Peptides against a protein of PDB entry 9IZ0. Designs and how they scored, part 59

Target 1, 345 residues: chain A of PDB entry 9IZ0
Amino acid sequence: ITCLGSNGHTYKQLVKGGNDDLRQDAVMEQVFEQVNGFLRSYRKTSQRNLSMRTYKVIPLALKTGVIEWVQDTIPLGEYLDSAHKVYHPKEWSLSTCRKLIAEKQMEDLETRLKVYDLVCRHYRPVFRHFFLESYADPVQWFTTQTNYARSTAVASVLGHVLGLGDRHGQNILIDKTSGEVIHIDLGIAFEQGKKLPVPECVPFRLTRDVVDGMGITGVEGVFRRCMEFTLETLRREEDSLLSVLEVLRYDPLFSWLISPLRRMKKQKMQLENFNQPESGNITTDASRDPKIQRNNVSGESEAERAILKVRQKLSSTLSVEASVGELIRIAQDPSYLALMFCGWS

## One batch from the design tools (peptide; aimed at target 1 R98 H168 V198 F341)

Design b2_p22_8 (made by RFdiffusion4)
Pose (drawn by RFdiffusion4):
Structure b2_p22_8 (pose): chain A 304 residues (1-257, 299-345), chain P 22 residues (1-22)
Amino acid sequence: ITCLGSNGHTYKQLVKGGNDDLRQDAVMEQVFEQVNGFLRSYRKTSQRNLSMRTYKVIPLALKTGVIEWVQDTIPLGEYLDSAHKVYHPKEWSLSTCRKLIAEKQMEDLETRLKVYDLVCRHYRPVFRHFFLESYADPVQWFTTQTNYARSTAVASVLGHVLGLGDRHGQNILIDKTSGEVIHIDLGIAFEQGKKLPVPECVPFRLTRDVVDGMGITGVEGVFRRCMEFTLETLRREEDSLLSVLEVLRYDPLFSWLGESEAERAILKVRQKLSSTLSVEASVGELIRIAQDPSYLALMFCGWS
Amino acid sequence: SEEEFEERLEELEEKEEELEEE
């Protein structure tokens, strides 16, 4: 529902009748805003202008809340389905990949990796072409690319820290003229998903297409640097963060999918921010564990 | 396990259709 504005600008409101965890999304957005404040009160984490983008959430009811449909965007999942067909029509469709992996579900590890390797060899990455031929001449394109890299890196690090759940393309919105990513529908949090009926391996969203969209350079450069600066900044302001997560713990609103998984979850948050391992080594291991095909094969259908 | 897989797949397909309708 799109309404005008007194200043003359239209605002789009996405109202949902489904039982999306909009209250969890709201409190997560509050944490994200405070993180933006942390990144604001520091030299390195603000020269890059890095921020985990937040979309305003106004949940009138958990089942029937209303959120801000962000200014003109195309969701990642709805996108690169048309781009896949237009750019690579010869290669296989999502239908062949999907249920072919469906046949993979009951198979062993080697079979799962083999079929995944085959399908991934068939479907070359295509998201790299969104930032080309869409935005503008090169300066704006590069600004948009670095904005996407930064925003996705910060969002991914924060999601791994807070154990964010679903990370399909249907839950990612790319801005357009700016390039900052907006994660939507973050109902599953505090390590909720891996432990699904169907298990997962990847800690944060990192497919082949996503890394192809970061530019010619994969996730080694601006992405890693932004991730490691984010990790160090989050560690330096760790006390305030755990204080925020504690106040989330003691209220019965945040979903942690007497004693609760929230305690263990924040302990894992502390471990993820623990200074025992160098931050650079932590970012390296995170990139490896999110990029390796062995982990990616067991994730789920698609996710090429 | 197969039924769990199909349930998750159907949930994703519904989300995809809802997203397209939006």

Design b2_p22_8_s1 (made by RFdiffusion4, then SolubleMPNN; from b2_p22_8, 12 letters changed)
Fold by OpenDDE base, seed 1:
Structure b2_p22_8_s1 (fold): chain B 345 residues (1-345), chain A 22 residues (1-22)
Amino acid sequence: as target 1 above (345 residues)
Amino acid sequence: KLKAFEELEERLKKKEEELRKL
């Protein structure tokens, strides 16, 4: 829809209907707005204009809301699929890579690492071309690539601290004007991504294409430094951040658990990406889900565990540099990336 | 083009390190 604002400007908005609870997205965006307050108040982050890009979410009902349409964006995965066909037309298709990883998903780590390495050799990074193509002016190119590295650093720290899941290339938008990343579909938070059929093992998305977009320095320089400054800010504002999360503990509308429906939907989407659309009625007979004992962990006990885990991630037991170094190492570790749905790009 | 960008990235890296020491 297009809405006329009180300021006379027209805003495009997406009306999202369906089974997804937009309240989860709205709450996470409110947390990001508070964190952006902390980033603006701290000299090291403010001087770099560090922020998590946000979008307006207005939940109208349990399953319906209005999302601000982020103009001039492209999903990272859409750009990468298109660019890979242009720059590497003789390499494997994304579907071939997905199929090979999927066929080996139940194999041992050694086999999965060999398949991941093979896929990586036949599907090379291209994301540097986004900046080279989109920005003819050297100053604009440098500015936008810098904004990308900075915004990715902020999103990586926040994604780790808040335990954001489902960070695939369709849930990460690139702003074509600024080069900044915009994270969407925020309803998998507080490490609930580890409960997906393919568990998320990385703290944030730092795949080869995510790194290729950072330019010649890769993770070294702007990205690493901006992660350090962001983590330093969040450690300083720990009590303020935890106080924001404690308000959510008492929000009857906030779910600390992934909904069974959302888990099943993600499971189905993961499975459907493996099969070409042959019109087989896979009646997933929901009758054979092994009774994962519903430990009736009260929503309160899950909230408490989530908050304790956030506190643990903000712990000053390691230096900011050591903590960021370990996060970057884990996020790039082939032993984790080989376990992901799409860890190669 | 590429060389000028590498020089700009290295200048920014130095500036980020200077701002880290402050």
Scores: peptide ipSAE 0.020, ipTM 0.464, DockQ to the pose 0.015
OpenDDE base, seeds 2, 3, 4, 5: peptide ipSAE 0.012, 0.013, 0.016, 0.019; ipTM 0.421, 0.368, 0.364, 0.420

Design b2_p22_8_s2 (made by RFdiffusion4, then SolubleMPNN; from b2_p22_8, 9 letters changed)
Fold by OpenDDE base, seed 1:
Structure b2_p22_8_s2 (fold): chain B 345 residues (1-345), chain A 22 residues (1-22)
Amino acid sequence: as target 1 above (345 residues)
Amino acid sequence: KLEAFKELLEKLEEKEKELKEL
C-alpha cells in the first residue's frame, strides 16, 4: 500500500496479516533501536557509524500490522540466485543443490559433509559481484563494501546475542544504496531456531556468499574488528540491555517460545521448497495434532532462561577477540553448515 | 586492473588501520 504521510511524502507500506507475530518483530526492532543508542554512545562503534538497520513495525493487532517497505532493497537470496545464473551458468541450480542436501538430511554427518562439499564445488560464491556491478566509482565501491562488512558484523553479534533464527537469504535484505544488511521476520528469537525441524546450529549466517561480499580480506579485517567493537559495546551495556529484555518478561503478549503453528508453518515452507508442486492432493490431515505435551513451563520460566542465556553470551569470561574468533569459527564450520537448510550460499 | 585494485585496497586498509590508531 502507498500512504501519503502528514508531511506530504508518499510511503510504501506492507500490510501484513495472518498468523505471523508482528508484535515480536516490533519488540525486536525496539531492542535494536536501544542497541543503536549504545553503539552511538560508545566511541569505538560511533566513529565507525555501527548500527543495526531497523524498519518500522506498527502492530495494529496481535496478528496484523503495518511494516515499512524498505526501499531500494533486494533479498540476499534473490540476488544470489540471479547472479549465480549469470556468473556460473554451467554450475548446478539452487534447486539441484537443495534437493541433494535434503535427500541426505537423515544421513550421518560424514555423508552430509561429503554432499555439502560436493554442492560447494558446484555452486561457487558470487556475492562480490553485487558491489562490483553496482558501483562504478572505486571509492563508492569500497565505501559500500565496507558498510556491508560493518552492518553484517553488527547483525551477526546481535543475531547471536538475541538468538535470532530463520536467517535464510529471503530474511536478509541488502540496501542497494548503502550496502547495509536489513534483517526481517524476527519472529524466531532466543534460540528458538534450534527447535525447528532443521535445527539452526550456527550463531549467525556466515556462508561463503556472505563472506564473498566482504571482499578480498573476507572475515579478516573490517568484519572481525566490527564484531569485536560491537560485542565490547554490548558487554559494557549488559545491564541496560538486560533491563530492556526484563520489561519483555512482564509483557503478557510477548512469546518467548516458537508457537507450534509457526513451527509447523516453517516446517511446511522447508518441505515445500523441496517439492516441486506436483499436483498430488497431499491431504494434510490436519486432524492429527500430535499431542505436543504442553510442558506447562510458565512463560516466566522461559523468559528467565532466555535472559540468562543472553547474560551468558555477554560474559567477559573470554576476551572479546577470543569470543568473536570462536563465533566466526563456528559460523563457518562445515560440520555445522552441512546440517543447515542452505549452508552453502 | 584487478592487481591495481588489490594495491588500492591494501592502501585503503592500511589507511583504515592508521585512522584506528588515531
Scores: peptide ipSAE 0.008, ipTM 0.323, DockQ to the pose 0.014
OpenDDE base, seeds 2, 3, 4, 5: peptide ipSAE 0.006, 0.000, 0.000, 0.007; ipTM 0.354, 0.319, 0.349, 0.354

Design b2_p22_8_s3 (made by RFdiffusion4, then SolubleMPNN; from b2_p22_8, 10 letters changed)
Fold by OpenDDE base, seed 4:
Structure b2_p22_8_s3 (fold): chain B 345 residues (1-345), chain A 22 residues (1-22)
Amino acid sequence: as target 1 above (345 residues)
Amino acid sequence: LREAFEEELKKLEKKEEELRKL
């Protein structure tokens, strides 16, 4: 849909219908707007124009809404798949890598690390080429790469603090004009990604391709420093951030838990990547409705646990530098990435 | 340990080549 704004500008909008609850996206975008207020209030963050890129979400019904169409974007995963075919045409396909990781999903950590290493050797990073191809001017190249590292740092801190899950390459857009990242599909938050069929074990996405986009300094340049400034700001505004989250606790429309439908959808998408036709009749009689015992854990007790975890992540027990250092270490640790569905790219 | 690692890598490489033919 194209809407004419009161300002005389035309805005493209995506009407999303289906099983996805856009209210969670709208709520998370409101949290990001509040955090962007905090980031503008502090000199260290405002001088760097640190922000989480937001998009407008208008929920129309329980499962229907209008999303702002972000112009001039590309999904990170779409760019990476295309660029990998161009720059590394002799390497493994993304599908081959996924199959190998998937086939070894039930194996021990040592075997999974061997598979991860093998996949990494045959699927090299390419995301640096986004900046090299898109920006012939060195100043524009440097500016966009810097904006990418800054926006990724903000998104990484917020993603950790709020426990954002499902951060696959299709849920991360790159703005082709600014180089900034835009996180979409915010329907997995407060560490509910750990409840997926493949549990999310990293605090945020910091794969080899995400790092390759930061240029020659990788994480040790703009990225680390911008994470530190962002975390410093969030620690200062802890009570303000928690007050925003407490408002969400009383929103009857906000789900602190991953919906059973979304969990099943993710499970199916994972299983469909296993079912390329080896001609062997595994009739998995999926007719056993697992009576998900609705453990009547009151939605209040889950909200309270979520808020407590946010508070714990904002704890000043460790320095900002030590906390960021540990987050970066864990996010890049092969022992965690080898357990992930797409930890190599 | 190194020989066992190299043997496991060869198994994985062979399995990839089978997966590329599908």
Scores: peptide ipSAE 0.019, ipTM 0.508, DockQ to the pose 0.034
OpenDDE base, seeds 1, 2, 3, 5: peptide ipSAE 0.011, 0.000, 0.017, 0.000; ipTM 0.417, 0.291, 0.495, 0.315

Design b2_p22_8_s4 (made by RFdiffusion4, then SolubleMPNN; from b2_p22_8, 9 letters changed)
Fold by OpenDDE base, seed 5:
Structure b2_p22_8_s4 (fold): chain B 345 residues (1-345), chain A 22 residues (1-22)
Amino acid sequence: as target 1 above (345 residues)
Amino acid sequence: LREAVEKRLEELEKKEEELRKL
């Protein structure tokens, strides 16, 4: 919808209706605004204008709300699918790559690594082309690529610390003007991605295309340094961040668990990739709810475990450099990436 | 088009190295 603001400006807004819990998005955006406060207060992050890019979420009901339309954005996955067809027309299709990974999802690590390596040889990174095709001015190109690396670094650290899941290419927007990343659909947090039918095992999205967008230095330039400054800020503000999360512990509207409906939706999407399209009307008779044993783990016990994990991730046992180095290593490790859902390729 | 993009990539990579030294 398009709304006229009280200031006379016209705003595009996305009305999201259905099964999406916009309250979780709204709460996570509030956490990001608090973190942006910490990033603005700390000299090393403030001097670099480090921030998590946010968007306004107004929950209207339990399952309905208005989201700010982020203008001039494209989903990362949409850009990559189009760019691969243009720049690598002789390589495998994304559908072929996803099929091969999906067919081996139940196999051992060695088999999955062989398939992942094979797919990587036939599906090369293209995301560097986003900056090259979008910016004719070299200063604008460099500024935008720098903004991308900076925003990706902040999102990577914060995404790891908060345990953000479901970071597939459709849930990451690229701002076409600034090159900044915008994370959307924040309903999988506090490591609930590990409870998906195919568990998420990487700390954040650092796929080959995400790295390719950082330019010639890849992770060893602006990205690593901005991750270090972001993590240093979050460690400094640990008590402040934990205090924000403790307020959420008592919010009856915040779910520390993945919703059964999101889990089922993800399970369905994962199963649909195994079945050839036989035109059988699988009337999903919604009447066979498998009795999800509500393990009555009190929402409080899940919140406490989540906060303890955040504290553990902010531990100063390792240096900032060592911690960031290990996160970057794990996020790029084929042994972890080969275990991800086929939609991560 | 591909050669022009590759050449532009090399020009931009060189300029990125120059701008990082500033």
Scores: peptide ipSAE 0.016, ipTM 0.526, DockQ to the pose 0.017
OpenDDE base, seeds 1, 2, 3, 4: peptide ipSAE 0.000, 0.008, 0.000, 0.000; ipTM 0.365, 0.315, 0.366, 0.353

## One batch from the design tools (peptide; aimed at target 1 D166)

Design b2_p23_1 (made by RFdiffusion4)
Pose (drawn by RFdiffusion4):
Structure b2_p23_1 (pose): chain A 304 residues (1-257, 299-345), chain P 23 residues (1-23)
Amino acid sequence: ITCLGSNGHTYKQLVKGGNDDLRQDAVMEQVFEQVNGFLRSYRKTSQRNLSMRTYKVIPLALKTGVIEWVQDTIPLGEYLDSAHKVYHPKEWSLSTCRKLIAEKQMEDLETRLKVYDLVCRHYRPVFRHFFLESYADPVQWFTTQTNYARSTAVASVLGHVLGLGDRHGQNILIDKTSGEVIHIDLGIAFEQGKKLPVPECVPFRLTRDVVDGMGITGVEGVFRRCMEFTLETLRREEDSLLSVLEVLRYDPLFSWLGESEAERAILKVRQKLSSTLSVEASVGELIRIAQDPSYLALMFCGWS
Amino acid sequence: EYEELWQELSPEIQEAILEARLE
């Protein structure tokens, strides 16, 4: 529902009747805003202007809340389905991949990796073409590319830290003229998903298409540097963060999918921010564990 | 342990979960 504005600008409101965890999304957005404040009160984490982008959430009811449909955007999942067909029509469709993996579900490890390798060989990455031929001449394109890289890196690091759940393309919105990514529908949090009926391996959203969209350079450069600066900044302001997560713990609103998984979850948050391992080594291991095909094969259908 | 639980499910339940996940 799109309304005008007194200043003359229209605002789009996405109202949902489905039982999306909009209250959990709201509290998560509050944490994200406070993180933006942390990144704001520091030299390195603000010269890059890095921020985990937040979309305003106004949940009137958990089942029937209303959120801000962000200014003109095309969701990642709804995108690169048309781009896949237009750019690579000869290659296989999502139908062949989907249920072919469906045949993979009951198979062993080697079979799963083999079929995944085959389907990944068939479907070359295509998201790299969104930032081309869409935004503007090169300066604006590069600014948008670095904005996407930074925003996705910060969002991914934060999601791994807080154990964010679903990370399909249907839950990712790319801005357009700016390029900052906005994660949507973050109902599953504090390591909720891996432990699904169907298990996962990847800690944060990182497909082949996503790393192809970061530019010619994969996730080694601006992405890694932004991730590691984010990790160090989050560690330096760790006490305030755990304070925020504690106040989340003691209230019965945040979903942690007497004693609760929330305690162990924040302990794992502390471990993830633990200074025992160098931050650079932590970012390296995170990139490896999110990029390796062996982990990616077991994730789920698609996710090429 | 989770993978074993998944493998112990019948195909119909596995297909339904996959469909629910795809949605």

Design b2_p23_1_s1 (made by RFdiffusion4, then SolubleMPNN; from b2_p23_1, 15 letters changed)
Fold by OpenDDE base, seed 2:
Structure b2_p23_1_s1 (fold): chain B 345 residues (1-345), chain A 23 residues (1-23)
Amino acid sequence: as target 1 above (345 residues)
Amino acid sequence: KLWEEWLSLSEEERQKLLEELLK
């Protein structure tokens, strides 16, 4: 839809209806706005204009809302698929890589590591070309690559602390004007990604292409330093952040658990990547609703567990540098990336 | 001038100069 603002400007808006609970996205965007307040108040983060890019979400009903149309963006995964075909036309297709990883999903770690390494050798990083193509000006090229590294660092720390899941290349937009990342579809938070059919084992997305976009220093430089400053700010504002999350504990409409509908959608998307479209009449015998035993873990007990995990991630037991170093190591570890749905790109 | 000098640098030298500007 196009809305006419009281200022006389027309704004494009996406009306989303169906099975997506936009209330979770709206709540996470409010948490990001509060965190952006902390980042603006702290000298080390404010001097670097560190922020999580947000978008406006207006939930209208349980399954319907309006999302701000983010102009001049592209999904990271869409760019990478197109760029890989241009720069590496003799390498494997994304579909071939997905198929090989999927076919070995139930195999042991050693077999999965061998397949992951094979896929990595036949699907090379290309994301550096986004900046080289888009910005003829070295100053713009550099500024946008820096903004990318900074925004990715903020999103990585926040994604870890809040336990954001489902951080695949279609849920990460790149702003073509600033180079900043915009995270969308925030309905998997507080480590609920570990409950997906393919469990999420990394703290945030730091795949080879995500690193290739940082330029020649990769994670060593702007990205690492901006992660450190962001984590230092969040540790300083721990009580403020936990107070924001405690408000959500008492919101009866906020789900600390993954929606069964989202879990089923993800299960279908993961299964559809295994099945070539054989036109077979899969009679959807809708009747076997697996009685997921609602273990009556009160929504309050899951909220308390989530808040406790946030507090544990903000613990000062390790230095900021040691904590960031370990997060970067784990996020790049082939032993975790080989277990992911798309850990190679 | 600064642009042509910048274009003459290797991608490594560019990034090193830029990390110095961002310190």
Scores: peptide ipSAE 0.006, ipTM 0.326, DockQ to the pose 0.011
OpenDDE base, seeds 1, 3, 4, 5: peptide ipSAE 0.020, 0.000, 0.005, 0.015; ipTM 0.360, 0.265, 0.255, 0.349; seeds 1, 4, 5 fail the geometry check

Design b2_p23_1_s2 (made by RFdiffusion4, then SolubleMPNN; from b2_p23_1, 15 letters changed)
Fold by OpenDDE base, seed 3:
Structure b2_p23_1_s2 (fold): chain B 345 residues (1-345), chain A 23 residues (1-23)
Amino acid sequence: as target 1 above (345 residues)
Amino acid sequence: KLWEEWLSLPEEERQKILEELLK
């Protein structure tokens, strides 16, 4: 739809319908706007124009809303699939890689690491080509690559601290104008992704293609430094951030519990991404769903645990540099990436 | 190419762009 604003400007809007509760997305965007306030107030982050790129979400009903149409964007995963076919036409297809990882999903870690390494050898990173193709001017190329590394750093720190899950290549948009990342579909926050059948093991997405987009320095430059400044700002504003999250604890619109429908949809989307035929013998042994113990977890108890985990992640027990170094290490660890649905790109 | 072109810029101009970018 196109809406006429009170300012006389026309705004293109996406009406999203279906089974997705946009209230969680809207709440997370509000948290990011508050965090962007903290990033603007702190000299080290303000100077660098560090921000989480936001988009407007207006929930109209339980499962329908209006989303800002982010122009001039492409999903990271769409670009990577297209670019890989162009630059590496003799390598394996994305579907072949997904199938091989899926076929070995139930194997031991050693076997999964061997399969992950094999996939990585037959599916090389290409994301550097986004910047090389899109920007012929060296200054524009360097500026957009720097903006990418900065926005990825902010999103990575926030993704870890706020426990943003499901950060796959279709949930990350690239702005073709600025090179900035835009995270969409924020329906899993506060480590709720760890409650999925296949838990997210990485603090944020830092796959080979995500790193390839940072250019020759990889993580060892703008990205690391911008993560450090972002984490330093969030540690400084810990009480302010926790106060924002306490308001969300009492927000009746925010669900601290993954709905069974969302869990099933994510599980189904995970299975569909693997092209596993519905072998009808996934007896979801619904009998072993520990129904009994989970029913007594009040949404308040989950909110309190979530806020406590945010506080723990903001702890000054380790230096900013040590904390960022460990996060980068974990996010790139093959032992975690081999467990993901798409850890190779 | 673009990296070599970036390195071909005067060091002062690279530094100024880096200072504007890395304020």
Scores: peptide ipSAE 0.049, ipTM 0.550, DockQ to the pose 0.011
OpenDDE base, seeds 1, 2, 4, 5: peptide ipSAE 0.056, 0.000, 0.000, 0.041; ipTM 0.570, 0.317, 0.271, 0.650; seeds 1, 5 fail the geometry check

Design b2_p23_1_s3 (made by RFdiffusion4, then SolubleMPNN; from b2_p23_1, 13 letters changed; failed a check: too like the target's own chain)
Amino acid sequence: DLWEKWKSLSEEERKKILEKLLE

Design b2_p23_1_s4 (made by RFdiffusion4, then SolubleMPNN; from b2_p23_1, 13 letters changed)
Fold by OpenDDE base, seed 4:
Structure b2_p23_1_s4 (fold): chain B 345 residues (1-345), chain A 23 residues (1-23)
Amino acid sequence: as target 1 above (345 residues)
Amino acid sequence: DLWEKWKSLSREERERILEELLA
């Protein structure tokens, strides 16, 4: 939809309807706006213009809303699939890689690591080319790559602290003007990604292509230091951040749990992305209604557990540098990435 | 001259130095 603003400008807007609860996205965007306040108040983060990119979400109903159209963006996964075909036309397709990982999903870690390594050798990183193609001017190229590393660092810390899930390449947009990352579809938060059919086991997305976009230093430079400054700011503002989350605890519209419908939708999308149209009658015996043990875990006890987990992630038991070092290590560990739906790019 | 020295660096070396300065 295109709307005319009161300023006479036309704005494109995306209307989402169906099974997606945009209220979770709207709440997470409000949390990001508050965190952006903390990042602006702290010298080390404000000097670097560190922020989480936000977008406007207007929930209209339980399953319908309007999302701001983020202009001049591309999904990371769309760029990577296109660029990989251009730069590595003799390597495996994304579909082939997905199939091989899926075929081994139920195997042991050793087998999954062997398949992950095999996929990695036949699907090389390409994301550095985004900056080289898009910015002919060396100053623009360097500025946008730096903005990418900075914004990815902020998003990685926030993604870990808030337990953001479903961080696949279609839910991460790249701004073609600034190089900044924009995270979308925020409905899987507070570690609910661990409850997906393929459990998320990394703190944030730091795959080989995400690192390749950071340039020659990879994680060892702007990215690491900006993660440290962001985490230092969040630790300093812990009480303020927890107070924001406590307000959300009492929001009757916020769901601290992944809905069964959203889980099933993500399961179906994962399976459909693996099924090339070989006509095998997978009789989904839909008759086994998984008795969702309604563990009568009150929504309050899940909110309390989520807030406690945020507090634990902000703990000063380890230095900022040690904490960031461990997060970067885990996010790049093949033993975790081999377990992911798409850990190779 | 620092500017001539900077121009003589590879792209990768310039990237590294700038990333270190912005870190």
Scores: peptide ipSAE 0.020, ipTM 0.486, DockQ to the pose 0.011
OpenDDE base, seeds 1, 2, 3, 5: peptide ipSAE 0.012, 0.000, 0.015, 0.019; ipTM 0.370, 0.300, 0.383, 0.408

